# Designs tried in a protein design run: peptides against a protein of PDB entry 4GXB. Part 1

No score or structure here was measured in a lab: all are predicted.

Target 1, 277 residues: chain A of PDB entry 4GXB
Amino acid sequence: VPTEEVSLEVLLSNGQKVLVNVLTSDQTEDVLEAVAAKLDLPDDLIGYFSLFLVREKEDGAFSFVRKLQEFELPYVSVTSLRSQEYKIVLRKSYWDSAYDDDVMENRVGLNLLYAQTVSDIERGWILVTKEQHRQLKSLQEKVSKKEFLRLAQTLRHYGYLRFDACVADFPEKDCPVVVSAGNSELSLQLRLPGQQLREGSFRVTRMRCWRVTSSVPLPSGSTSSPGRGRGEVRLELAFEYLMSKDRLQWVTITSPQAIMMSICLQSMVDELMVKKS
Below, numbering starts at 1 at the first letter of every chain, in headers, positions and changes, except where a header shows other numbers.
Peptide ipSAE was made for these designs. It is ipSAE averaged over its two directions, with the distance scale d0 held at 1.0 Angstrom where the peptide's residues are scored. Compare it between designs on one protein only; published cut-offs may not apply.
A fold fails the geometry check if it doesn't show the stated peptide or something in it is severely misdrawn.

## One batch from the design tools (peptide; made by RFdiffusion4, then SolubleMPNN)

Design b1_p28_2_s3 (from b1_p28_2, 14 letters changed)
Fold by OpenDDE base, seed 2:
Structure b1_p28_2_s3 (fold): chain B 277 residues (1-277), chain A 28 residues (1-28)
Amino acid sequence: as target 1 above (277 residues)
Amino acid sequence: MEEEERRRREEEEERERKRLEEWEKLFS
């Protein structure tokens, strides 16, 4: 691709647009630095954020596709898809809420976390009770961003990434589930026939390994995931989980976001390793 | 054959029991 100066749009979690002038040949870090500069985010806080490729849904919500890699050219990566639904999003790239303290010390960092958190609540990624929602709304009206975040940090699935509804083979074959990644786990929300909504926790520390596979469904195969077109590539995330003492079992999630799920798993593991050092 | 079939059934029942126990443990 010829090197040219271009205007690149990067979105915050809430859909706010940040326009940066970059070269088509600029790598992910270069673009990230440009975004940080545009926002007046200090250099020492850049590492707390990453650029993600997402698909914007009709309701304005983001379906995360993958994290942009260091060697990638964000302009090329997003434009090569030839669809306006794909966007580049800036989001925090750590899991432990303790790191929020570092980011919140800066006004820009605080604003970024606040905007992300508000968006995550509005999109239902963070789960809130009626009372909690009232409290959050009150704090939002007062524009008390720090207090808002402190309350949000106590909420269920704070800091999680929520994926689009998909299918798992656990606890039953072809079980519809909603997967979320955070707090060193994959959370699977599901409703079995005649039962209430249940949540299962798969801790990454109990995952022996995981893999992503791709396959082409057979034309006559009835096991098409809802919303998947004929002939679309089927992505699966399979992980081997320690269910009980000395008993490993494979769990397979069928999702177009399997790659993103695997990225989350690796990221959570990496962060845990840093904490142990 | 009968003993093998019995053993197989017992193994399947045990596997299912473990599956259910693990389900209840994982999901709350």
Scores: peptide ipSAE 0.194, ipTM 0.689, DockQ to the pose 0.040; fails the geometry check
Fold by OpenDDE base, seed 1:
Structure b1_p28_2_s3 (fold): chain B 277 residues (1-277), chain A 28 residues (1-28)
Amino acid sequence: as target 1 above (277 residues)
Amino acid sequence: MEEEERRRREEEEERERKRLEEWEKLFS
């Protein structure tokens, strides 16, 4: 791609559009800096955010595909997909809510966290009771962003990234699950036949290892995987988990977002390592 | 042969019990 000046659209979590003029050859950090400048976000807060490639669903929700890498060219990455469904989104890129304190001290940072949190609640990523919802709405009406965030920080799955419904082989084979990443864990929500909704917690500290695999199913008439078109790439995230003392078990999640899940795992591990240093 | 089969069944049942306990612990 020739080096040219282009207008690139970057979305916030709430769908707000930020238009930046960048070069087609600008790397992820260059684009991120341009977005920060456009928003008047201080340079010292840029590191708390990242650019993500997402697919916009019909309902306007975002399916996170992956984090854009440092060497990547965001303009090329998004345009090469040749679909208007793909967007670049700015989102916070840390897990510990303690870092919110640093970001919230700045007006722009506060607004970004607020917009993200409102969106996450509206999309059901953050779990709220009826009473909590009432309280949040009251704070939203008052435009009390700090108080809103303080309340939100106490809510279940605050700061989590929720993935699209997918399939796991645990506790049962071909079990429909909703996976969320946050608080140094993968949360698996599932409903077994005749049972209520359950949530399983897989702590990253108990994962010995994980891997992502990509495969193309053979066009054999016997692979009746319902819902997958013939020839679609199958992505799986497999992790080896310490179930009990000296007992390791592999858990496999089949999802188009397996790459994003692995990115989340690595990011959570990295953050934990930084905290321990 | 019967004792070995019984022992195998008992071991399998114990394994299933442990798996269930681990499930309940993870999904509590």
Scores: peptide ipSAE 0.182, ipTM 0.675, DockQ to the pose 0.036; fails the geometry check
Fold by OpenDDE base, seed 4:
Structure b1_p28_2_s3 (fold): chain B 277 residues (1-277), chain A 28 residues (1-28)
Amino acid sequence: as target 1 above (277 residues)
Amino acid sequence: MEEEERRRREEEEERERKRLEEWEKLFS
């Protein structure tokens, strides 16, 4: 792609559009800096955010595909897909809510976290009770952003990334699940027949390893996940989990977002290592 | 052959039982 100046659209979590003028040859960090400048986000806060490739669903929700890599060219990455459903989204890229304190000290940082959190609640990524929802709405009406975030930080799945409904082989084969990543875990929500919604926690510290595999289902004898056509690439995230002392078990999640899940796992592990250093 | 099939079934049932036990533990 020839180096030229282009207008690139970057979305916030709430769908707000940020248009930046960048070069087609600008790398992820360059684009991120341009977005920060457009938003008047201080340079010292840029590192708390990342650019993500997402697919916008018909209902306007975002399906996270992957984090844009450092040496990647965001303009090329998004335009090469030749589909308007793919977008670049700015989102915070840390897991520990303690880092919110640094970001919230700045007006722009505060606004970004607020917008993200509102969106996450509205989309059901953050789980709220009726009473909590009422309290949050009250704070939102008052535009008490700091108080809103402080309350939100106490909520279930605050800071988590929620994935589209998918399938796992645990506890049963072909079990429909909703996976969320955050707080150094993968949370699996599922409802077994005749049972209420349950949540299982898979802590990254108990994962010996994980891998992503891709395969093409064969027309003969392969069960395709609902919504996947024949011949479509099937992605799976498999991790070996320490269920009990000296007992490892493989858990496999079948999802188009398996890559993103693996990125989240690595990111969570990396953050834990930084904290322990 | 029949004994091998029986053994395989028993192993599958045992694996299923173990998964369910771990399910109750993880999701309790």
Scores: peptide ipSAE 0.176, ipTM 0.694, DockQ to the pose 0.038; fails the geometry check
Fold by OpenDDE base, seed 3:
Structure b1_p28_2_s3 (fold): chain B 277 residues (1-277), chain A 28 residues (1-28)
Amino acid sequence: as target 1 above (277 residues)
Amino acid sequence: MEEEERRRREEEEERERKRLEEWEKLFS
């Protein structure tokens, strides 16, 4: 693609549009810097955010496809998909809520975290009780952003990325699950027949390894993957988990977001390594 | 042969029980 100046739309978590003038040849960091400049986000806070490719669902929710890599050209990455449902979203890219303290010291950083958190609550990514919801709404009405965030930080799945409903082979074959990534874990929510909703925690520190596999189902093949038509690429995330002492077991998640899940895993591991050093 | 088969079944049942225990631990 020839180098041209273009207007690129980047969305915040709340759907707010940020228009930036960039070159088609600008890499992810260049675009991120342009967005930061447009928002008046200081340079020292840019590293706390990343650009993500998402698919906007009919209900307005974002299905995260992947994080844009450093070498990518965001304009090309999004436009090459030839669908208006694909968007670029700015979101925080760290997991430990302790880093919120660094970000929220700045007005723009605070606003970004606030907008993201409000959106995550509204979308059901962060789990809230009725009373917590009332408290959050009260704080929102008062526009007490810092207090709102402090309360939100205590909530279940704060800082998690929630994926679309998918299928896992654990604990049973073809088990419908909702996967969320955060707090150095993959959380699998599932309801077995006749049972209550249960949540399983797969800590990344107990994952020996993981891999993403892509396959094209055979025309005559049976696929039980939700939302997949015939001939569509099937993505799976498989990880080998230390279930007990000296007992490893593979768990496989079938999801079009398998790549994003793997990115989250790596990101969580990387962050843990930084903390350990 | 019957004793060996019994032993095999017992081992399989034990493995299944352990898997269930591990599942319950993860999803507790």
Scores: peptide ipSAE 0.189, ipTM 0.680, DockQ to the pose 0.039

Design b1_p28_2_s4 (from b1_p28_2, 15 letters changed)
Fold by OpenDDE base, seed 4:
Structure b1_p28_2_s4 (fold): chain B 277 residues (1-277), chain A 28 residues (1-28)
Amino acid sequence: as target 1 above (277 residues)
Amino acid sequence: MEEEERRRREEEERRREEELRRWEELFS
């Protein structure tokens, strides 16, 4: 792709559009810096955010495809998909809520965290009771963003990334699940036939290893994934989990977002390693 | 460091249990 100046649209979590003028040859960090400059986000806070490739759903929700890597060209990455549904989104890229303290001291950082949190609540990524929702709304009405965030930080799945409904082989084969990543875990929500909604927690510290695989179903094979056409690439995330002492078990998640899940796992592990050092 | 890690793990476990309880309440 020839080097040209282009206007690139980057979305915030709430769908707010940030237009930046960049070169087609600008790498992810260059684009991120441009977005930060446009938002008046200080340079020392840029590292707390990342650019993600997402698919915008009909309801305006984002299905995260992957994190843009350092060597990537965001303009090329998004336009090469030849679909207007694909967008670039700015989101915080750390897991420990303690880092919120570093970000929220800045007005722009505070606004970004607030917008993301509001969006995550509205989309059901953060789980709230009716009473908690009432409290949050009260704080929104008062425009108390800091207090809002402090309350939100106590909520279930705060800071998690929620994935689209998919399928796992745990606890049973072809089990419909909703996966969320955060707090150094994968949360699997499932409802087995005739049973109540349950959640399984898989801590990354108990994962021996994980892998992403891609396969093309045989023409005679039934694709178990809703919405996938015949012959579409099937992505799977498999991880080996320490269920009990000396008992390892593989768990496999079949999802178009398997790559994003693996990115989350690696990111959570990396953050844990930084904290231990 | 080990004691701090243990405390952190215990706190994480407690938090997890509390979250699970809240979840059960939310989805009951």
Scores: peptide ipSAE 0.031, ipTM 0.430, DockQ to the pose 0.021
Fold by OpenDDE base, seed 3:
Order: C-alpha cells, then sequence, then structure tokens
Structure b1_p28_2_s4 (fold): chain B 277 residues (1-277), chain A 28 residues (1-28)
C-alpha cells in the first residue's frame, strides 16, 4: 500500500467519531497518539487505552474482533476487510479498576471512562438492578461523572468485556453460553434446560495453558453450531483448567471471538504479573 | 451391536453427568 495521508475514523465506545489525519503507513501506536492528540488526552494516559477492531452489529453493539497489534497498520487492517461493518474503537485496555483513579484525574480520561461505562451499561455488559439503574440515571442527569463511575465500579461485571453468544463443551457438549472476560477470569453464563441461569468462573490463575485453533469443518460433519455456513472458519479457544487439586481438564469455547478471548486472557495475565513484580 | 451401542450411550451419559458434577463443584 502506497504511503499517503488519509482520514481515519476511530470510534469511542459510545459511537462518537474521532477523525484523525494519519498516514496509511502509520502503525497502531502512531494512530493511537493521533487520536489522543485529537482528544487532548495527555501522553501519560495513552497507555491506558488501546485500539480495537470491532464489527458493528445491526443493533449498534460492537463485537470485538481483536486488539490491534503494535506492528499493524490500522488503516490497512480495517479497510482490507472491505466492509463498513468493521470499525476501529478506542477503549480502556486495563482490567483493575484501581487504574481508573489515574485516568479519572484528567478531564479527558474521565470523559472516556464515563462514555465507555455508560455504553457498557446500555449494552448490558455491566449488570444492574432496577434500583442501581435509577441511581445511575440520576447521576447522569446531574452530570456527575466521577460519582457515576464510583457507583459503576461496584456493579457486577464492571470492566468486563462481553462476547457474543457462543458454544462451549462444558459442562455439557454444545452448551450455549455467554462469555465475559474481566477481573482475571472468564465468566461463562449458561442456562441448562429446566435450570436457572448459572455463572461459572474460570480464573486465569488456574489456567495452565490456552490455545486458539482454526479449522474448516468438513461438509459431511454435522456442525451443530447455529449460524455458521458450511465452509466458514471455525475458531475455538481451549484452555486447560485446574478443576481441583491435581485435576486438569480442557474446556473449549467455540466462538468467532476466540482470538479476542485469548487476547483478553493474555492481557489479564500480563496485568497480574505487573502487579506482583 | 445394540448392547455395545447402549453401553456407549450409557458411558457418554455418565461422562456428561460427571462433567456437570465437576461444574457444580467448581462453581459452588
Amino acid sequence: as target 1 above (277 residues)
Amino acid sequence: MEEEERRRREEEERRREEELRRWEELFS
């Protein structure tokens, strides 16, 4: 791709558009810096955010595809997909809510966290009761962003990334599940026939290893996965989990977001390592 | 053949029950 100046659209979590003038050859960090400059985000806060490739769903929600890597060219990465559904999104890239304190000290950082949190609540990524929702709305009306975030930090799945409904082989084969990543875990929500909604917590500290695999289903194979056409690439995230003392078991999640899940796992592990050092 | 198939189904069901039990133990 020839180097030329282009206008690149980067979305905030709430769908607000940030237009930046960049080179087609600019790498992810260069684009991120351009976005930060456009937003007047200080340099010392840039590291708390990342650029993500997402697919915008019909309802306006974002399906996270992957984090843009350092060596990538965001303009090329998004345009090469030849679909307007794919967008680049700016989002916070840390898991521990304690880091919110650093970001919230800055007006722009505060606004970004606020916008993201509002969006996550609206999209149902953060789980709220009716009373909590009322309180949050009241704070929104008062435009009390700090207080809003403080309340939000106490909510279930605050800071989690919620994935699209997918399938897991645990506790039963071909179980429909909703996976969320956050707080150093993968949360698997499922409802088995005749049972209440259950949530399983797979802590990253109990994962011995994980891997992502891609495969093309054979035409003769009964791919019971609803919604994937024959011949589409099937992505799976498999992790080996310490169920009990000296008992390891593999759990496999079949999802087009398997790559993003693995990125989240690695990111959570990395953050934990930083905290322990 | 029928008895082997029945045994296989019973083993699969047992395995599923064991997995479900493991899930309950893990998330209790």
Scores: peptide ipSAE 0.022, ipTM 0.479, DockQ to the pose 0.033
Fold by OpenDDE base, seed 1:
Structure b1_p28_2_s4 (fold): chain B 277 residues (1-277), chain A 28 residues (1-28)
Amino acid sequence: as target 1 above (277 residues)
Amino acid sequence: MEEEERRRREEEERRREEELRRWEELFS
């Protein structure tokens, strides 16, 4: 792609559009800096956010595809897909809510976290009771962003990234699950026939290893995974988990978002390592 | 053949039950 000046659209979690003038050759960090400048986000807070490639669903929800890497060219990454469904989204890139305190000290940072949190609640990524919803609505009406965030920080799955419904081989083969990543875990929600919704937690600290694999199913293969079209690439995230003392078991999640899941895992591990150092 | 199929089904069910029990240990 020739080096040219272009107007690149970057979305916030709430769908707000941020137009930045960048070069087609600008790397992820360059674009991120341009977005920060456009939003008047201080330089010292840039590191708390990242650019993500997402697919916008018909309902306006975002399906996270992957985090843009440092060496990538965001303009090329999004335009090469040749679909208007793909967008670049700015989102916070840390997991520990303690870092919210640093970001919230700045007006722009506060607004970004607020917008993201509102969106996450509206999309059902953050789980709220009726009473909590009432409280949140009241705070939203008052435009009390700090108080809103403080309450939100106590809610279930605050700071989690929710993935599209997918399939896992645990507890049963081809079990429909909803995976969420956050708080150093993968949360798997499932509803077995005749049972209530249940949530299982896979802590990253108990994962020995994980891997992403891609495969092209044979047309004659009888293995019908829900949502997999014929001839489509199948992505899987497999992790080896310490179920009990000295008992390791592999768990495999089949999802188009397997790459994003692995990125989340690595990011959570990295953050834990930083905290321990 | 029927006995072998029955045994296989029983083993699969047992395995599923064991997996379910393992999952329950992870539930929060």
Scores: peptide ipSAE 0.024, ipTM 0.484, DockQ to the pose 0.031
Fold by OpenDDE base, seed 2:
Structure b1_p28_2_s4 (fold): chain B 277 residues (1-277), chain A 28 residues (1-28)
Amino acid sequence: as target 1 above (277 residues)
Amino acid sequence: MEEEERRRREEEERRREEELRRWEELFS
């Protein structure tokens, strides 16, 4: 692609658009800096955020595809997909809520975290009780962003990224699950027949290894899931988990977001390593 | 066709301005 100046749209978590003038040859960091400058976000806070490739659903929700890598050209990455559904989204890229304190010290950082958190609650990524919802709404009406975030930090799945409904082989084969990544874990929410909603917690510290595999389903006459056209690539995330002392078990998640899940796992591990260091 | 395209462009521009205003209010 020839080097040209273009207007690139970057979305916040709530769908707000940030237009930046960049070169088609600008790398992810260059684009991120341009977005930060447009938002008046200080340079020392840029590292707390990343650009993500997402698919916008009909309802405006985002299905995270992957994190944009440092060497990528965001303009090319998004336009090469030849679909208007794909967008670039700015989101915080750390897991430990302790880092919120650094970001919240700045007005722009505070606003970004607030907007993201509001969106995550509205989309059901952060789980709230009725009473908590009332309290959050009250704080939102008062525009008390700091207090709002402090309350939100105590909520279930705060800071988690929620994935689209998918399938796992745990606890049973072909079990429908909702996976969320955060707090150094994968949370698998499921409802088995005749049972209440259950959550399985898979801590990354108990994962010996993980891998992403891609396969093309053979035309088997069996009912492929209605949403996957014939010939679509099947992605799977498999991880080997320490279930008990000296007992390892493989768990496999079948999801188009398997790559994003693996990115989250690696990111959580990396952050834990920094803390130990 | 030209008038419809013009209206579409004007609507898109208006939408962009409204969206820009919303984030400016948030980050200003």
Scores: peptide ipSAE 0.000, ipTM 0.261, DockQ to the pose 0.008

## One batch from the design tools (peptide; made by RFdiffusion4, then SolubleMPNN)

Design b1_p29_7_s2
Fold by OpenDDE base, seed 2:
Structure b1_p29_7_s2 (fold): chain B 277 residues (1-277), chain A 29 residues (1-29)
Amino acid sequence: as target 1 above (277 residues)
Amino acid sequence: ALTLYEVARFFRGSLSKEEIEAKRKKIFK
């Protein structure tokens, strides 16, 4: 690819656009640094954020596709898809809320976390009661960003990444579920007919292994995953989970975001390894 | 229960001590 100067659009979680001038040959880290510079984010905080490839939905919500790898050329990666639906998004890339303390010490870092958190609440990624929502709105109106975040940190699924509705084979085959990744777990929320909402927690520390598979369904084949047409590539994430003492069981999630889920799992494991070292 | 190390070693992205340290340095500059 010839080296040329280009304008690249990077979005924040709330859809705010950040335009950066980069070279087509700039790698992910170069682009990230350019974004940081544009936002006046200090260098020592860059490592707390990553660039993600997402598909923008009709309602403006983001469906995360994958994290951009270090060797990638973000401009090429996004433009090669030849669809305006695909965007590059800046988001925090750690899981432990304790790291928020480091980021919040800086004005720009605080603003980024605040904007992300507001967006996550609005999108329903963070679960709130009516009363909690009222409290959050009050703090938002007062522009008390630190207090807002401190309250948000106590909320269910704070820091989680929520995926599009998909299908799992747990607790039974072909269960519609909403998967969220965070706090070193995959949370599976499901509502079976005639039953109340249930949530299953799968801690990464109890996952022996996981894998992503790609297949093309046969015409007479099994159920279609949401958002995938018949005959289109089907992605699955399968993990072997320690259900009880000496009892391993495979759980399979069928989702076009299986790759992103696996990236989240690896990222959570990596972070835990850092903390334990 | 599986230790974190035991879990991690089963993945392609198993981190060496050096890689862990590199990540630590990246986060905690």
Scores: peptide ipSAE 0.006, ipTM 0.359, DockQ to the pose 0.171; fails the geometry check
Fold by OpenDDE base, seed 4:
Structure b1_p29_7_s2 (fold): chain B 277 residues (1-277), chain A 29 residues (1-29)
Amino acid sequence: as target 1 above (277 residues)
Amino acid sequence: ALTLYEVARFFRGSLSKEEIEAKRKKIFK
């Protein structure tokens, strides 16, 4: 692609649009810096955020596709998909809520975290009780962003990335699940027939390995699940998990977001390594 | 949906058992 100046739209988690003028040849970091400058985010806080490729669903929700890599050209990455559904989103890119303290010290950082948190609650990514919801609303009405975040930090799945409903072979074959990544784990929420909502927690520290596979389903005469077009690439994330002492079990998640899940796993592991160094 | 080409281009693989074990060793030191 020829080097040209272009206008690139980057969305915040709440859908706020940030327009930046960049070169088509600008790499991810260059675009991120441009976004930061547009938002007046200090340079020392840029590293707490990343750009993500997402698909905007019909309801306006974001399905995370992947994190943009350093070598990528965000303009090219998003436009090459030739679909207006794909967007670039700015989001915090750390897992430990302790890092919120660094970001919250700055007004812009605080606003970004607040907006993201509000959005995550509204989307149901962060789980709240009725009473907690009341408290959050009260704080929101008072525009007490810091207090709002402090309360939010205590909530279930704060800081988690929630994926679209998918299928796993755990606890049984073809089990519908909702996967969320955060707090150094994959959380699998499921509801079996006649049972209450259950959550399976898979800590990354207990994963021996994981892999992503892609395949093209063979034309099997079996009823294509409604919505999967013939020939659609099937992605799976499989991980070997230490269920108990000396008991390893493979868990396989079938999801179009398998790559993103893998990225999250790697990111969580990397962060753990940094914390212990 | 992502194409095989896109997967190949943007995802080169996950960690091997050896790699994750090495990382674990570092984490738990």
Scores: peptide ipSAE 0.009, ipTM 0.416, DockQ to the pose 0.080; fails the geometry check
Fold by OpenDDE base, seed 5:
Order: sequence, then C-alpha cells, then structure tokens
Structure b1_p29_7_s2 (fold): chain B 277 residues (1-277), chain A 29 residues (1-29)
Amino acid sequence: as target 1 above (277 residues)
Amino acid sequence: ALTLYEVARFFRGSLSKEEIEAKRKKIFK
C-alpha cells in the first residue's frame, strides 16, 4: 500500500468511534499513540492498552480475532480483510485488576475503564447477580465511575475476555462450551444434556504446554463449529493440563478464535512471570 | 507448541528495571 495519510477509525469497547489521522505505513504503536493523543491519554498510560482486530457482530458485540502485533500496519490489517465487519478496538491489555489503580487515577484512563466495564457487563462478559446489577445501575445513574469500577472489580469474570460459543473435547467429545480468558485461567462454561451449567477452570500455571493447529476438514467430515462450511480452515487450541497429581490430559478447543485464545494464554503467563521477577 | 517453561525461561535470572519495563510494554502492546 502506498504511503499516504488516511483517516482510521478505532473503536472503544462501547462502540465510541475515535478517528485518527495516520499514515498507511504507521505501525501499531504509532496508531496507538495517535489514539492516545486524540483521547488525551497520558503517554505513561499508553502501555496499559492495546489495539485489537475484532469482528463486529450484528448486535454490535465484538468477536476478538487477535491483538495487533508491533510490526503490523493497522490500516492495512483491517482494510485487507475487505469487510466492514472488521474493526480495530482499543482495550486494556493487562489482566491483574491492581493495574486499574494506575489507570483510573487519570480522568481519561478512568473513562476508558468505565466504558469497557459497562460494555462487558451489558454483553454478559462480566457475570452479575440481580442485586449487583441493581447496585451497578444505581452507580451508573449517579455517574459514579470510581465506585462503579470498585464494585465491578469484585464481580465474577471481571477483566475476562469472553469468546464466541465453540466446541471442546472436554469433559466429553464435542461439548459446546463458552470460553473466557482471565485471572490466569481459561474458564469453560458448558451445559451437558440434562445437566446444569458447569464451569471448568483451567489455570495457566497447570498447563504444561499449548499449541494452535490449523487444518482443513475432510469433505466427508462434519464441521465441528456451527456455521462453518466443509473444507474451511479449522483452528484448534490444545493444551496439556495437569488434572491431578502426575496426571496430564490434553484438552482441545475447536474455535475460530484459537489464535486469540493462545495470545491470551501467552499474555497471562507473561504477566505472571513479570510479577515474579 | 509453547511451553510454560519456555515462557518462564525468558525471566530466568535477575532482570533490570529496564528489562522489566520492556517486557511489560510487550505484554500490553
């Protein structure tokens, strides 16, 4: 793509549009800095956020595809897909809620976290009881952003990234599951026939290894993921998990978001390692 | 395949403040 100045749209979690003038040759960090400048986010807080490639669903929800890498050109990455469904989204990129304290001391940072959290609750990524929902709504009506966040930080799956419904081979073959990443774990929610909703927690500290595989299903084979046609590329995330003492078991998740899941795993592990150093 | 050990190996030994900050930057970016 020829180097030229373009207007690039970057979305916040709540769908707010941030238009920035950048060069087509600007890399991810350059675009991120432009977005930060547009929002009046201080330079020292830029590192707490990342740009993500997402697919916008019909209801406005975002299906995260991947984090944009440093070497990428965001303009090219999004436009090359030739679909208006794909967007670039700004989101916080850390897992430990303790880092919220650094971000929310700034007005802009506070607003970003607030907008993201509201959106995550509305989309059901953060799980709330009826009473908690009432309390959150009250705080929202009062526009008490700090108090809202403090309450939200205590909620189930706060800070998690929720993926689209997919399939896993655990606890049994072809189980429909909803995967969420956060708090150094993959949470797998599933409902087996005749059973109540169950949640499995797979802590990254108990994962010996993981991998993403790409394959093309056989024409005679059934598609493992709903809505996928035969012959389409199938992505799987497999991890070897320490189920119990001296018992390792492979768990495989079949999902178009397998890459994003692996990115989350790596990011969570990296953050833990930084804390240990 | 990525192993937890391989990730942890990066942080083996004593890291300087600058190295830690550099890693944090990579995590968040």
Scores: peptide ipSAE 0.014, ipTM 0.381, DockQ to the pose 0.137
Fold by OpenDDE base, seed 1:
Structure b1_p29_7_s2 (fold): chain B 277 residues (1-277), chain A 29 residues (1-29)
Amino acid sequence: as target 1 above (277 residues)
Amino acid sequence: ALTLYEVARFFRGSLSKEEIEAKRKKIFK
């Protein structure tokens, strides 16, 4: 791709558009710095955020595809998909809520976290009770962003990334599940007809290993599953989990977001390692 | 759905399988 100056749109969690002038040859960090500059985010806070490739759904929700890697050219990465549904989104890229303290000390950082948290609640990524919802609304009305975040930090699945509904072989074969990643775990939520919500919590520290596989199914008449059509890529995330003492079990998630799930796992592991060092 | 190209591109700069496994072993309990 020839080096040219282009206008690139980057979205915040709340849908706010940030336009930056960059070169087509600018790497992820260059674009991130441009976005930070546009937002007046201090340089020392840039590392708390990342750029993500997402697919905007019809309802306006973001389906996370992957994190943009350092060597990537964001303009090329998004435009090569040749679809307007793909967007670049700025989001925080750490898991431990303790890091919120660093980010919240800055006005821009605070606003970014607030916008993200509001969006996550609205989209049902963060789980709230009726009473908690009332409290959050009250704080929103007061525009008390710090207090809002402090309350939000106590909520279930705060800081989690929620994936689109998919299929897993846990607890049984072909179970429809909603996967969320956060707090060093994968949460698999299942609701079968007439049953209560069940959740499997899989801590990364009990995952012996994991892998992502991609395949193109052979042309067959039985390709009815999403992502398994003729010529479509099927993605699976499989992890080997220590269920009990000396009992390992494989869990497999079939999802077009398997790569993003893997990214989350690796990111959580990396963060844990940093804390232990 | 992701393309094969996107999958390949994504993993180009990723850690090796050995490196990933080594990291997992360090925190595995």
Scores: peptide ipSAE 0.015, ipTM 0.390, DockQ to the pose 0.074

